Peptides against a protein of PDB entry 4N78. Designs and how they scored, part 238

Target 1, 186 residues: chain A of PDB entry 4N78
Amino acid sequence: HFQVICRLLGYQGIAVVMEELLKVVKSLLQGTILQYVKTLMEVMPKICRLPRHEYGSPGILEFFHHQLKDIVEYAELKTVCFQNLREVGNAILFCLLIEQSLSLEEVCDLLHAAPFQNILPRVHVKEGERLDAKMKRLESKYAPLHLVPLIERLGTPQQIAIAREGDLLTKERLCCGLSMFEVILT
Target 2, 155 residues: chain B of PDB entry 4N78
Amino acid sequence: MAELQMLLEEEIPGGRRALFDSYTNLERVADYCENNYIQSADKQRALEETKAYTTQSLASVAYLINTLANNVLQMLDIQASQLRRMESSINHISQTVDIHKEKVARREIGILTTNKNTSRTHKIIAPANLERPVRYIRKPIDYTILDDIGHGVKW

## One batch from the design tools (peptide; made by RFdiffusion4, then SolubleMPNN)

Design b2_p24_4_s3 (from b2_p24_4, 10 letters changed)
Fold by OpenDDE base, seed 2:
Structure b2_p24_4_s3 (fold): chain B 186 residues (1-186), chain C 155 residues (1-155), chain A 24 residues (1-24)
Amino acid sequence: as target 1 above (186 residues)
Amino acid sequence: as target 2 above (155 residues)
Amino acid sequence: SVMEKLEEGDPELAEVEKKALEEL
């Protein structure tokens, strides 16, 4: 689903969705969640000492339940605050999954374009083979597929310009060094 | 452009008119040949003249058809070339627009990105003193120590 | 060849047709 969303929205659509999600998250964090956190901090017991281990696990649980009774019984905490936290969590997860899906798509595009852009994979060299000789053979094999040099030789000035710009746009992808998710966490 | 216009407005219509006129002329020639054959005392001569006119008429028609056909072909070639040029122009514009849209989209999404801190994975310098894995000697948990802890029903 | 004569656009053919029509 996320892959399909990425394909349908493209970079622009993803940007718009991410911006709107960030606004929503900001609104939730600075509004409702902040208010509940402040209220919870006010109601939180100032002194919550660890009960003696002698009470056993059930007794310790009851102790904490008693100390936090007012908080646990706060109905709005369960219905509103936790829901808002879930929404924030979902938004974060959505952003993560979108970025991952986009990265996969970009990697695929880069891999598909690589033979046409003189981006050659590192060839596994068997013992005794010179890496340089193998790479040169590979370069020679794919040389006819180099799109930009081919168009520079055979194309019109306008075609050359478009080809260069297209090549640049194909090479420059977010997955090469950019993260959206880091911005969201920030 | 001027050549195409000349073909469309002058050469092709002119060729069509010439063929029509040739048809009318051929009918007259046929009538003449028939009458000449009937009236001539020398039937052999009249027949030879008819053969000559027939050959000439066929050659004339063939020439007119060939000329017209060539003009039509030339017209089509010019039109095909014009279409190719228009297609190329449209494609160029389309590609330019697409590149521009892509650049805008990338700027927009780029604002939402930060450089991946290639945190040089600091080589976790394995602490030189690999604390020897203290062999976790599974001491059997003596649960009897717990027998005195809890309100267990002393059977 | 008849084809070569057709390609050369023999103006004489047009003149002969014209003469033949004038003699009619």
Scores: peptide ipSAE 0.005, ipTM 0.652, DockQ to the pose 0.008
Fold by OpenDDE base, seed 1:
Structure b2_p24_4_s3 (fold): chain B 186 residues (1-186), chain C 155 residues (1-155), chain A 24 residues (1-24)
Amino acid sequence: as target 1 above (186 residues)
Amino acid sequence: as target 2 above (155 residues)
Amino acid sequence: SVMEKLEEGDPELAEVEKKALEEL
């Protein structure tokens, strides 16, 4: 699903969605969640001492339950605050999954473009084969596919410009060194 | 442009007019040949003259048709070339627009990105001195240390 | 000769037609 979304939206659509999600998250955090946190801090027991160990685990639990009763029974905490936190969590997860899916699409694009851009993978060398000789053969095999040099030789100035720009845009991808998710966490 | 215009406005219409005029002229020639044959005392001579006019007329019509056909073909070739050039121009514009849109989109999404922290995998340099596993002596957790934190009455 | 002129696109054929018509 996320792959399809990435393909459909492209960079522009993803940017818009991410920006809107960030706004929503910011609004939730600075608004409702902050207010509830402040309220919870006010109702939090000022002094919460550890009960004696002689009360055992049930007694200790009952002690804390009693001290935190007002917080636990705060109905709005369960309905509103936790829902907002869930929404924030979902937004974060959505951003993560979008970035991962986008990275996969970008890698696929890079791999598809590689033969046309003189980007060759390291070839596995069998015993007795020279890596250099194999790489040269591979280079020679794909040499006719080098798009930019081909267009530079045969194309108009406008076509050459477009080819160079297209080549650059194909090579430069977010997955090469950029992260959206890190910005969201920040 | 000038060549196409000449073909469209002058050569092809002119060729069509020439064919039409030729038709009218051929009718006159036919009438002449018929009358000449009827009135002539020498029917053989009149027949040979008619054959000559027929051959000439056919040659003329064939030439006119060929010329017109070639002009039409030339017109179509020029138009086809113009369409190809137009297509190329449209494609160029389309590609330029797409590249521009892509650049804008990348700038927009780029604002939402930061450099990936290459977590320098700190080579966990295994400390050379394997500190002898300090035999985890399970010291019983003396819970009495927490007794002073409770509400209990110090007896 | 007529066929050769047709192959060459000889405009003289039109002139011959014109002369023939002028003689009528």
Scores: peptide ipSAE 0.005, ipTM 0.647, DockQ to the pose 0.008
Fold by OpenDDE base, seed 3:
Structure b2_p24_4_s3 (fold): chain B 186 residues (1-186), chain C 155 residues (1-155), chain A 24 residues (1-24)
Amino acid sequence: as target 1 above (186 residues)
Amino acid sequence: as target 2 above (155 residues)
Amino acid sequence: SVMEKLEEGDPELAEVEKKALEEL
């Protein structure tokens, strides 16, 4: 699903969606969540000591339940605050998954374009074969597919310009060194 | 442009008219040949004249058809060339617009990005024991792992 | 809505498209 979303939206659509999600997240964090957190901090017990281990797990749980009774009974915490936190969490996950999916698409595009851009993978050399000879043979094999040089020889100046720009855009991808998710976390 | 106009307005219509006129003339020639053969005392001469007119008429029609056909073909070639030029221009504009759209889109998404901190601040906690530098065997990026991913995209 | 913003074309793009069309 995320791959399809990436393909459909492209860079433009992804950017818009991410920006809006960031706004929503910011609004939730600075507004409702912050207010609830402040309220929770006020009602938190000032002194919460670790109960003695002798009370066992049930007794310890009851102890904390009693200490946090006011928080647990705060109905709005469950209905509003936790929902907002869920929304924030979902937004973060969405951004992560979109970035991952986009990176995969970009890598695929780079791989598909590589033969046309004189980007050849390092060929696995069997024992006894010269890597250089194989690479040279491979280069010669794919030389006719080099789009920019081909257009430079046969095309109009306008076509050459477009081909060069297209080549550049094809090579430059976010996956090569950029992260959206890091910005979102920030 | 002038050549195409001449073909469309003069040569092709003219050729069509000539062909039509030729049809009418051929009918007259046929009538003449028939009457001449009936009235002539020398049937052999009349037959030879008919053969001559038939040959001439066939040659004339063949010439007219060939000329008209060539003119139509030439017209179509010129039109095809014009269409190709127009297509090329449209494609150029389309590509220019697409490139621009892509650049804008990339700028917009770029604002939402930061450099991947490849600083693996893995504090290489130098292990106290200098274990022999494990020769960083650059495992060649096994691109074969990507082979399974790429084949599935049936475009 | 996000959809409305997606539908709102970049005015700069529209201008480039217009210029490109005018050059035809």
Scores: peptide ipSAE 0.029, ipTM 0.681, DockQ to the pose 0.105
Fold by OpenDDE base, seed 4:
Structure b2_p24_4_s3 (fold): chain B 186 residues (1-186), chain C 155 residues (1-155), chain A 24 residues (1-24)
Amino acid sequence: as target 1 above (186 residues)
Amino acid sequence: as target 2 above (155 residues)
Amino acid sequence: SVMEKLEEGDPELAEVEKKALEEL
C-alpha cells in the first residue's frame, strides 16, 4: 500500500502530505498533550522511592498502584491524551513507512538506469582473472547503451539538453544521502 | 510550405478538373463513335477506330487518376511529416515542463530532508572537472531488499 | 509497360485528344 501511495503522490505529493502531518503533530504536541503533561506533573508524587525488595512483586505493584491512583483514576487521560498520543504515533509510523517505500522505489530506479548511465556492478573475479580486464570487457559490452553519449551523437541540441538534465535527475536521489524521517523526529 | 500549397491549391484541384473534363470528353467521344459506326458504310473500319479511341481514352483516364493519386499521396506525406514535427515539438515542451515540475518537487521535499549521518563520509563530490568519471561509489545498495520484488511472493 | 507509360505522363496524349476533339 505504501509503495502505491509513493508512486501515486510522487515527490510533490509526499512533500505536501508530510508538511500537513508535521503541522498536525505540532498542534497535538503543543496543545492537548502539553496541557495533560503539565497536569500530570502537578499530581505526580514528589517522592516515589523504590519499595524494599522484601515486599515481593505483588507488594511492589500495589505500592505503585497506590502512588499512581490519582493518575489512573483520571479518566480524561485515557480518552483524550492517549488518543492524541496514538495519533502522533501513527503519524510517525506513516512517515517512516513512506520514507522506506520511497527509498525502495528510488533504488529500483537507480538499478534500472545503471546500465544506461555507465554505472556497472562490481564483477566477482574468479581466481586467476584480472579484475581490470573483466571490468574493461563489461564496460565495452554496455558502452552502446550509454544514453547521454548516444543522444549527443544522434540527437538535436534540445534533445541533448533534456537527456543531460534527465540523467542528472535520475542520478540524484534522496536515498543517496538525505533523510526525511530524521527531520520529522527533530 | 510552397510545395504543399501548390499541391492543395493547384495540382490536386487541377487534376480533379482534368478528370471531370475527361469524363465530358469521353461522353462526346462515345457519341461520336456510335454515330460514326451507324453512318459508316465500312463497319469494320468504324469498329477499329472505336477500339482505338476507347484504348486511348482508357489510357488517358488511367494516367489522370495515377497523377492525381500520386499528388494526393505526396500531400499526405508532407502533412504526415508536418504532424511528426509538431508531435516532436509538443513532446519537447512536455518533457521540459515535466523536468521543471520534478525540480520544483525535489526542492519542496528537499526542505523536509537532512543529510543522513552516514558513518562513511562519502563526499558526494560534484565533479568540478568534466574529465574524471566520478566513480559514483554507490553505497552498496543492499539489493537484498529488492530480492523480494519480482518473485510474485505475496507476503 | 503500360505502367511505365502511365508514370511518364505523355503530354502527347492530351494533345491528341485535343486535336481529335477539335476535328470533331
Scores: peptide ipSAE 0.011, ipTM 0.653, DockQ to the pose 0.009

Design b2_p24_4_s4 (from b2_p24_4, 10 letters changed)
Fold by OpenDDE base, seed 4:
Structure b2_p24_4_s4 (fold): chain B 186 residues (1-186), chain C 155 residues (1-155), chain A 24 residues (1-24)
Amino acid sequence: as target 1 above (186 residues)
Amino acid sequence: as target 2 above (155 residues)
Amino acid sequence: SVLERLEEGDEELDRVMREQQAKL
């Protein structure tokens, strides 16, 4: 599904969606969630000492439960806060999945373009074959498919320019070194 | 352009008119030949004359048709060439626009991206010995690193 | 050439037609 979304939206559409999601997330974080956090901080016990280890795990849990009783009761009553957090989480997950899907699409595009861009696949060298010889054979095989050199030889200056720009755009993909998700986490 | 205009406005219409006129003339010649044959005491001579006129008429019509056809073909060739040039121009514009749109789109999405922190791979201290630039054997880009990313998202 | 013969034929036809019209 996300792959289809990526294909349909393209870079422009994805950018728009991501920007809007970021706005929504920002609004949620700076608005409702922030207010809840502030309120929770006000009701938080001023002194929460680490319970003695002698209480064991159950005792420690009960201790914290008791210390946070008012907070838990308050939080449970405030379903809106949890819903907003869920929305933020969903937005983050959406962004992650979109980025992953986009990366896959970009990789596929790179792979499809590779024969035309003098990018040779890694050849599994069978036992006994020289890697160099196989590589040379592949180069020779795909040499006629190299679009930019072909157009440079046969095309008009305008066509050459377009071909070069197209080649550059084809090679420059986000998956090669850019992450959107890291920006979202920031 | 001048040639095409001449073909469209003068040569082809002129050829069509000439052909039409020829048709009319042929009818007159036929009528003459028929009447001449009926009225002539020497039927053999009349027949020979008719044959001569028929041959001449056919030659004339063939010429007119051939000329007209050639002019039409020439016109079509010129038009085809013009269309090809126009197509090329449109394609060029279209490609330029597409490239521009793509660049804009990439800029927009690029704002939303950061460089993947390539883990500070330890400064591969380039060994001080500048090994002679081994002929840049274009190492094929290993896309296998991306294989791990694709397997998880079956959605 | 075939073209020349055809042109000659056309001219001859026109000539003959004019001559016949003059006789009519």
Scores: peptide ipSAE 0.012, ipTM 0.601, DockQ to the pose 0.008; fails the geometry check
Fold by OpenDDE base, seed 3:
Structure b2_p24_4_s4 (fold): chain B 186 residues (1-186), chain C 155 residues (1-155), chain A 24 residues (1-24)
Amino acid sequence: as target 1 above (186 residues)
Amino acid sequence: as target 2 above (155 residues)
Amino acid sequence: SVLERLEEGDEELDRVMREQQAKL
């Protein structure tokens, strides 16, 4: 689904969606969540000692439940605050998944373009074959597919310019060194 | 342009008219040949004359058709060439626009990106609202990143 | 043969067509 979304939206659409999500997240964090956090900090027990490990997991849980009883019973936390936190979480996950999907799409594009851009895969050399000879054969095989040199030879100046720009755009992808998710976490 | 105009306005219409006129003339020639054969005392000579006129008429019509056909073909070739030029121009514009749109899109998304190699400095540097110019890091794309995708040999 | 006469006729037609083309 995310791959389809990436294909459908493209860079422009993804950018718009991400920007809007960031706005929403910011609004949630700075607004409702912040207010609830402040309120919670005020009502939090000033002194909460760690229960003795001897009480076991159930006893420890019960202890914390008792200490936080007033907080847990605060109905507004469940209805509003947790929902907002869920929304923030979903937004973050969405951004992550979009970035991953976009990266995959970009990689596929790079792979498909590679033969036309004189980018040759490292050929697995079987034992006994010279890597150089195989690479030379491969280069010779794909030489006619090199788009930019071909257009430079046969095309108009305008076509050459477009081909060069297209080649550059094809090579320059986000997956090569850019991360959106890091910005979102920021 | 002048050649196409001449073909469209003069040569092709003229050729069509000539062909039409030839039809009427052929009818007259046929009538003449028939009458000449009936009235002539030397039927053999009249027949030979009729054959000659028939051959001439056929050749004339063939010539007219050929000329007209060639003119039509020439017209079509010129028109096809014009269409190809127009198509090329449109394609060029379209490609230019697409490239531009792509650049804009990439700039927009680029604002939302950071370099992966930047040390995970724990400092949640608040994304300074600074429109970081999407520095297209024109670093040579290290395609080694692709080595981890697919059957790439982990070196 | 009828074929030979047809071929001769075609040759004559070609000749006349060439002559007409030369007069243009």
Scores: peptide ipSAE 0.014, ipTM 0.579, DockQ to the pose 0.008; fails the geometry check
Fold by OpenDDE base, seed 2:
Structure b2_p24_4_s4 (fold): chain B 186 residues (1-186), chain C 155 residues (1-155), chain A 24 residues (1-24)
Amino acid sequence: as target 1 above (186 residues)
Amino acid sequence: as target 2 above (155 residues)
Amino acid sequence: SVLERLEEGDEELDRVMREQQAKL
């Protein structure tokens, strides 16, 4: 699903969605969640001592339940605050999954374009074969597929310009060095 | 443009008119040949003359048709070439616009990105002294020691 | 044969066509 969304929206659509999600998350964090956190901090027990270990795990849990009883019973916390936190969480996850899907798509594009851009994978050399000789053979094999040099030889100046720009756009991808998710986390 | 215009306005219409005139002339020649054959005492000579006129007339018509056909074909070729050039121009513009749109889109999304800090994988230099995994001697945890430390529900 | 006569006719037509083309 996320892959389809990435393909459908493209870079521009993804950017718009991400910007709007960031606005929503910011609004939730600075507004409702902040207010609830402040309120919760006010009602928090001022002194919460560690219960004695002698009470065991159930006793300790019950102790904390008792200390936090008013907070746990606060209906608005469950209905509003937790929902907002869920929304924030979902937004973050959405952004992560979109970025991952986009990265996969970009990698696929790079891989598909590679033979046409004189980008050859490092070939596994069997024992006894010279890596350089094998690479030269591969280069010679794929040389006729180099799009930009072909167009430079056969194309009009306008076609050459377009081909160069297209080649550049094909090579430049976000996955090569950029992260959107890191921006969201900051 | 001048050649196409000449073909459209002069050569092709002129060829059509010439063909029409030739048709009219052929009708006159046919009438003449018929009358000449009827009136001539030498039917064989009249027939040979008719054959000669017929051959000449057919050749002239064939020439006119061929010329007209070639002009039409030439016209179509010129038009096809013009259309191809126009298509190429449109494609160029379209591609330029698409590239521009893509650049704009990339700038927009780029604002939402930060450089991946390729944190130099600090070679976690495994401390050379692999502390020998302290053989976890599973000492059986005698849980009976805990039997006295809790109000266990006496079953 | 009919074919030979047709071929002769075509050759004669070509000749006449060339002659007409030369006069233009």
Scores: peptide ipSAE 0.014, ipTM 0.603, DockQ to the pose 0.008
Fold by OpenDDE base, seed 1:
Structure b2_p24_4_s4 (fold): chain B 186 residues (1-186), chain C 155 residues (1-155), chain A 24 residues (1-24)
Amino acid sequence: as target 1 above (186 residues)
Amino acid sequence: as target 2 above (155 residues)
Amino acid sequence: SVLERLEEGDEELDRVMREQQAKL
């Protein structure tokens, strides 16, 4: 599903969606969640001593449950605050999955373009074959597919310019060094 | 352009008119030959003259048709060439627009991105001297970075 | 050439037609 979304939206569509999600997340964090956190901080017990370890895990849990009972039972916290947190979480996950899917699509595009851009994969050399000979054969095989040199030889100046720009755009991808998700986490 | 205009406005219409005129002339020649044959005391001579006129008339019509046909073909070739040029121009414009849109889109999404922290925190020792912005030598994109991503994709 | 023969034929036809028209 995310791959299809990435293909349909492209860079521009993804950017728009990401921007809107960031706005929503920001609004949730700075608005409702912040207010609830402030309220919770005010209602939090001022002195919460660590119960003695002798009470065991159940006793300690009951102690904290008792101390936080009023907070936990606050209906608005469960309905509004947790829902907003869920929305933030979903937005983050969505951004992550979109970035991953986009990266995969970009990698696929790069791989498909590679033969046309004089980018040769490192061929696994079987034992006993010279790497250089295989690479030379591969270069010779794909040499006629080099798009930019071909157009430079046969094309008009305008076609050459377009081909060069297209080649550049094909080579420059986000997956090569950029992350959207890191921006979302900051 | 001038050649196409000449073909459309002068040569082809002129050829059509000439062909029409030739048709009317052929009727006159036929009438003449018929009357000449009837009135002539020497029927053999009249027949030979009729044959000569018939051959000449056929040659004339053939020439006119051939000329007209060639002009029409030439016109069509010129028009086809013009259409191809126009198509090429439109395609170039379309590609230019697409490239531009893509650049804009990439700028927009680029604002939402940061450089991947490559774990090798080499201490950016800020060199004390602000070295002049080294001309961004476009280092060839090291696609070896893709090698690490590919290990997880079971094809 | 075939073209030259056709052109000569056309010229001759026109000439003959003009002559006949003048006799009528």
Scores: peptide ipSAE 0.010, ipTM 0.593, DockQ to the pose 0.008

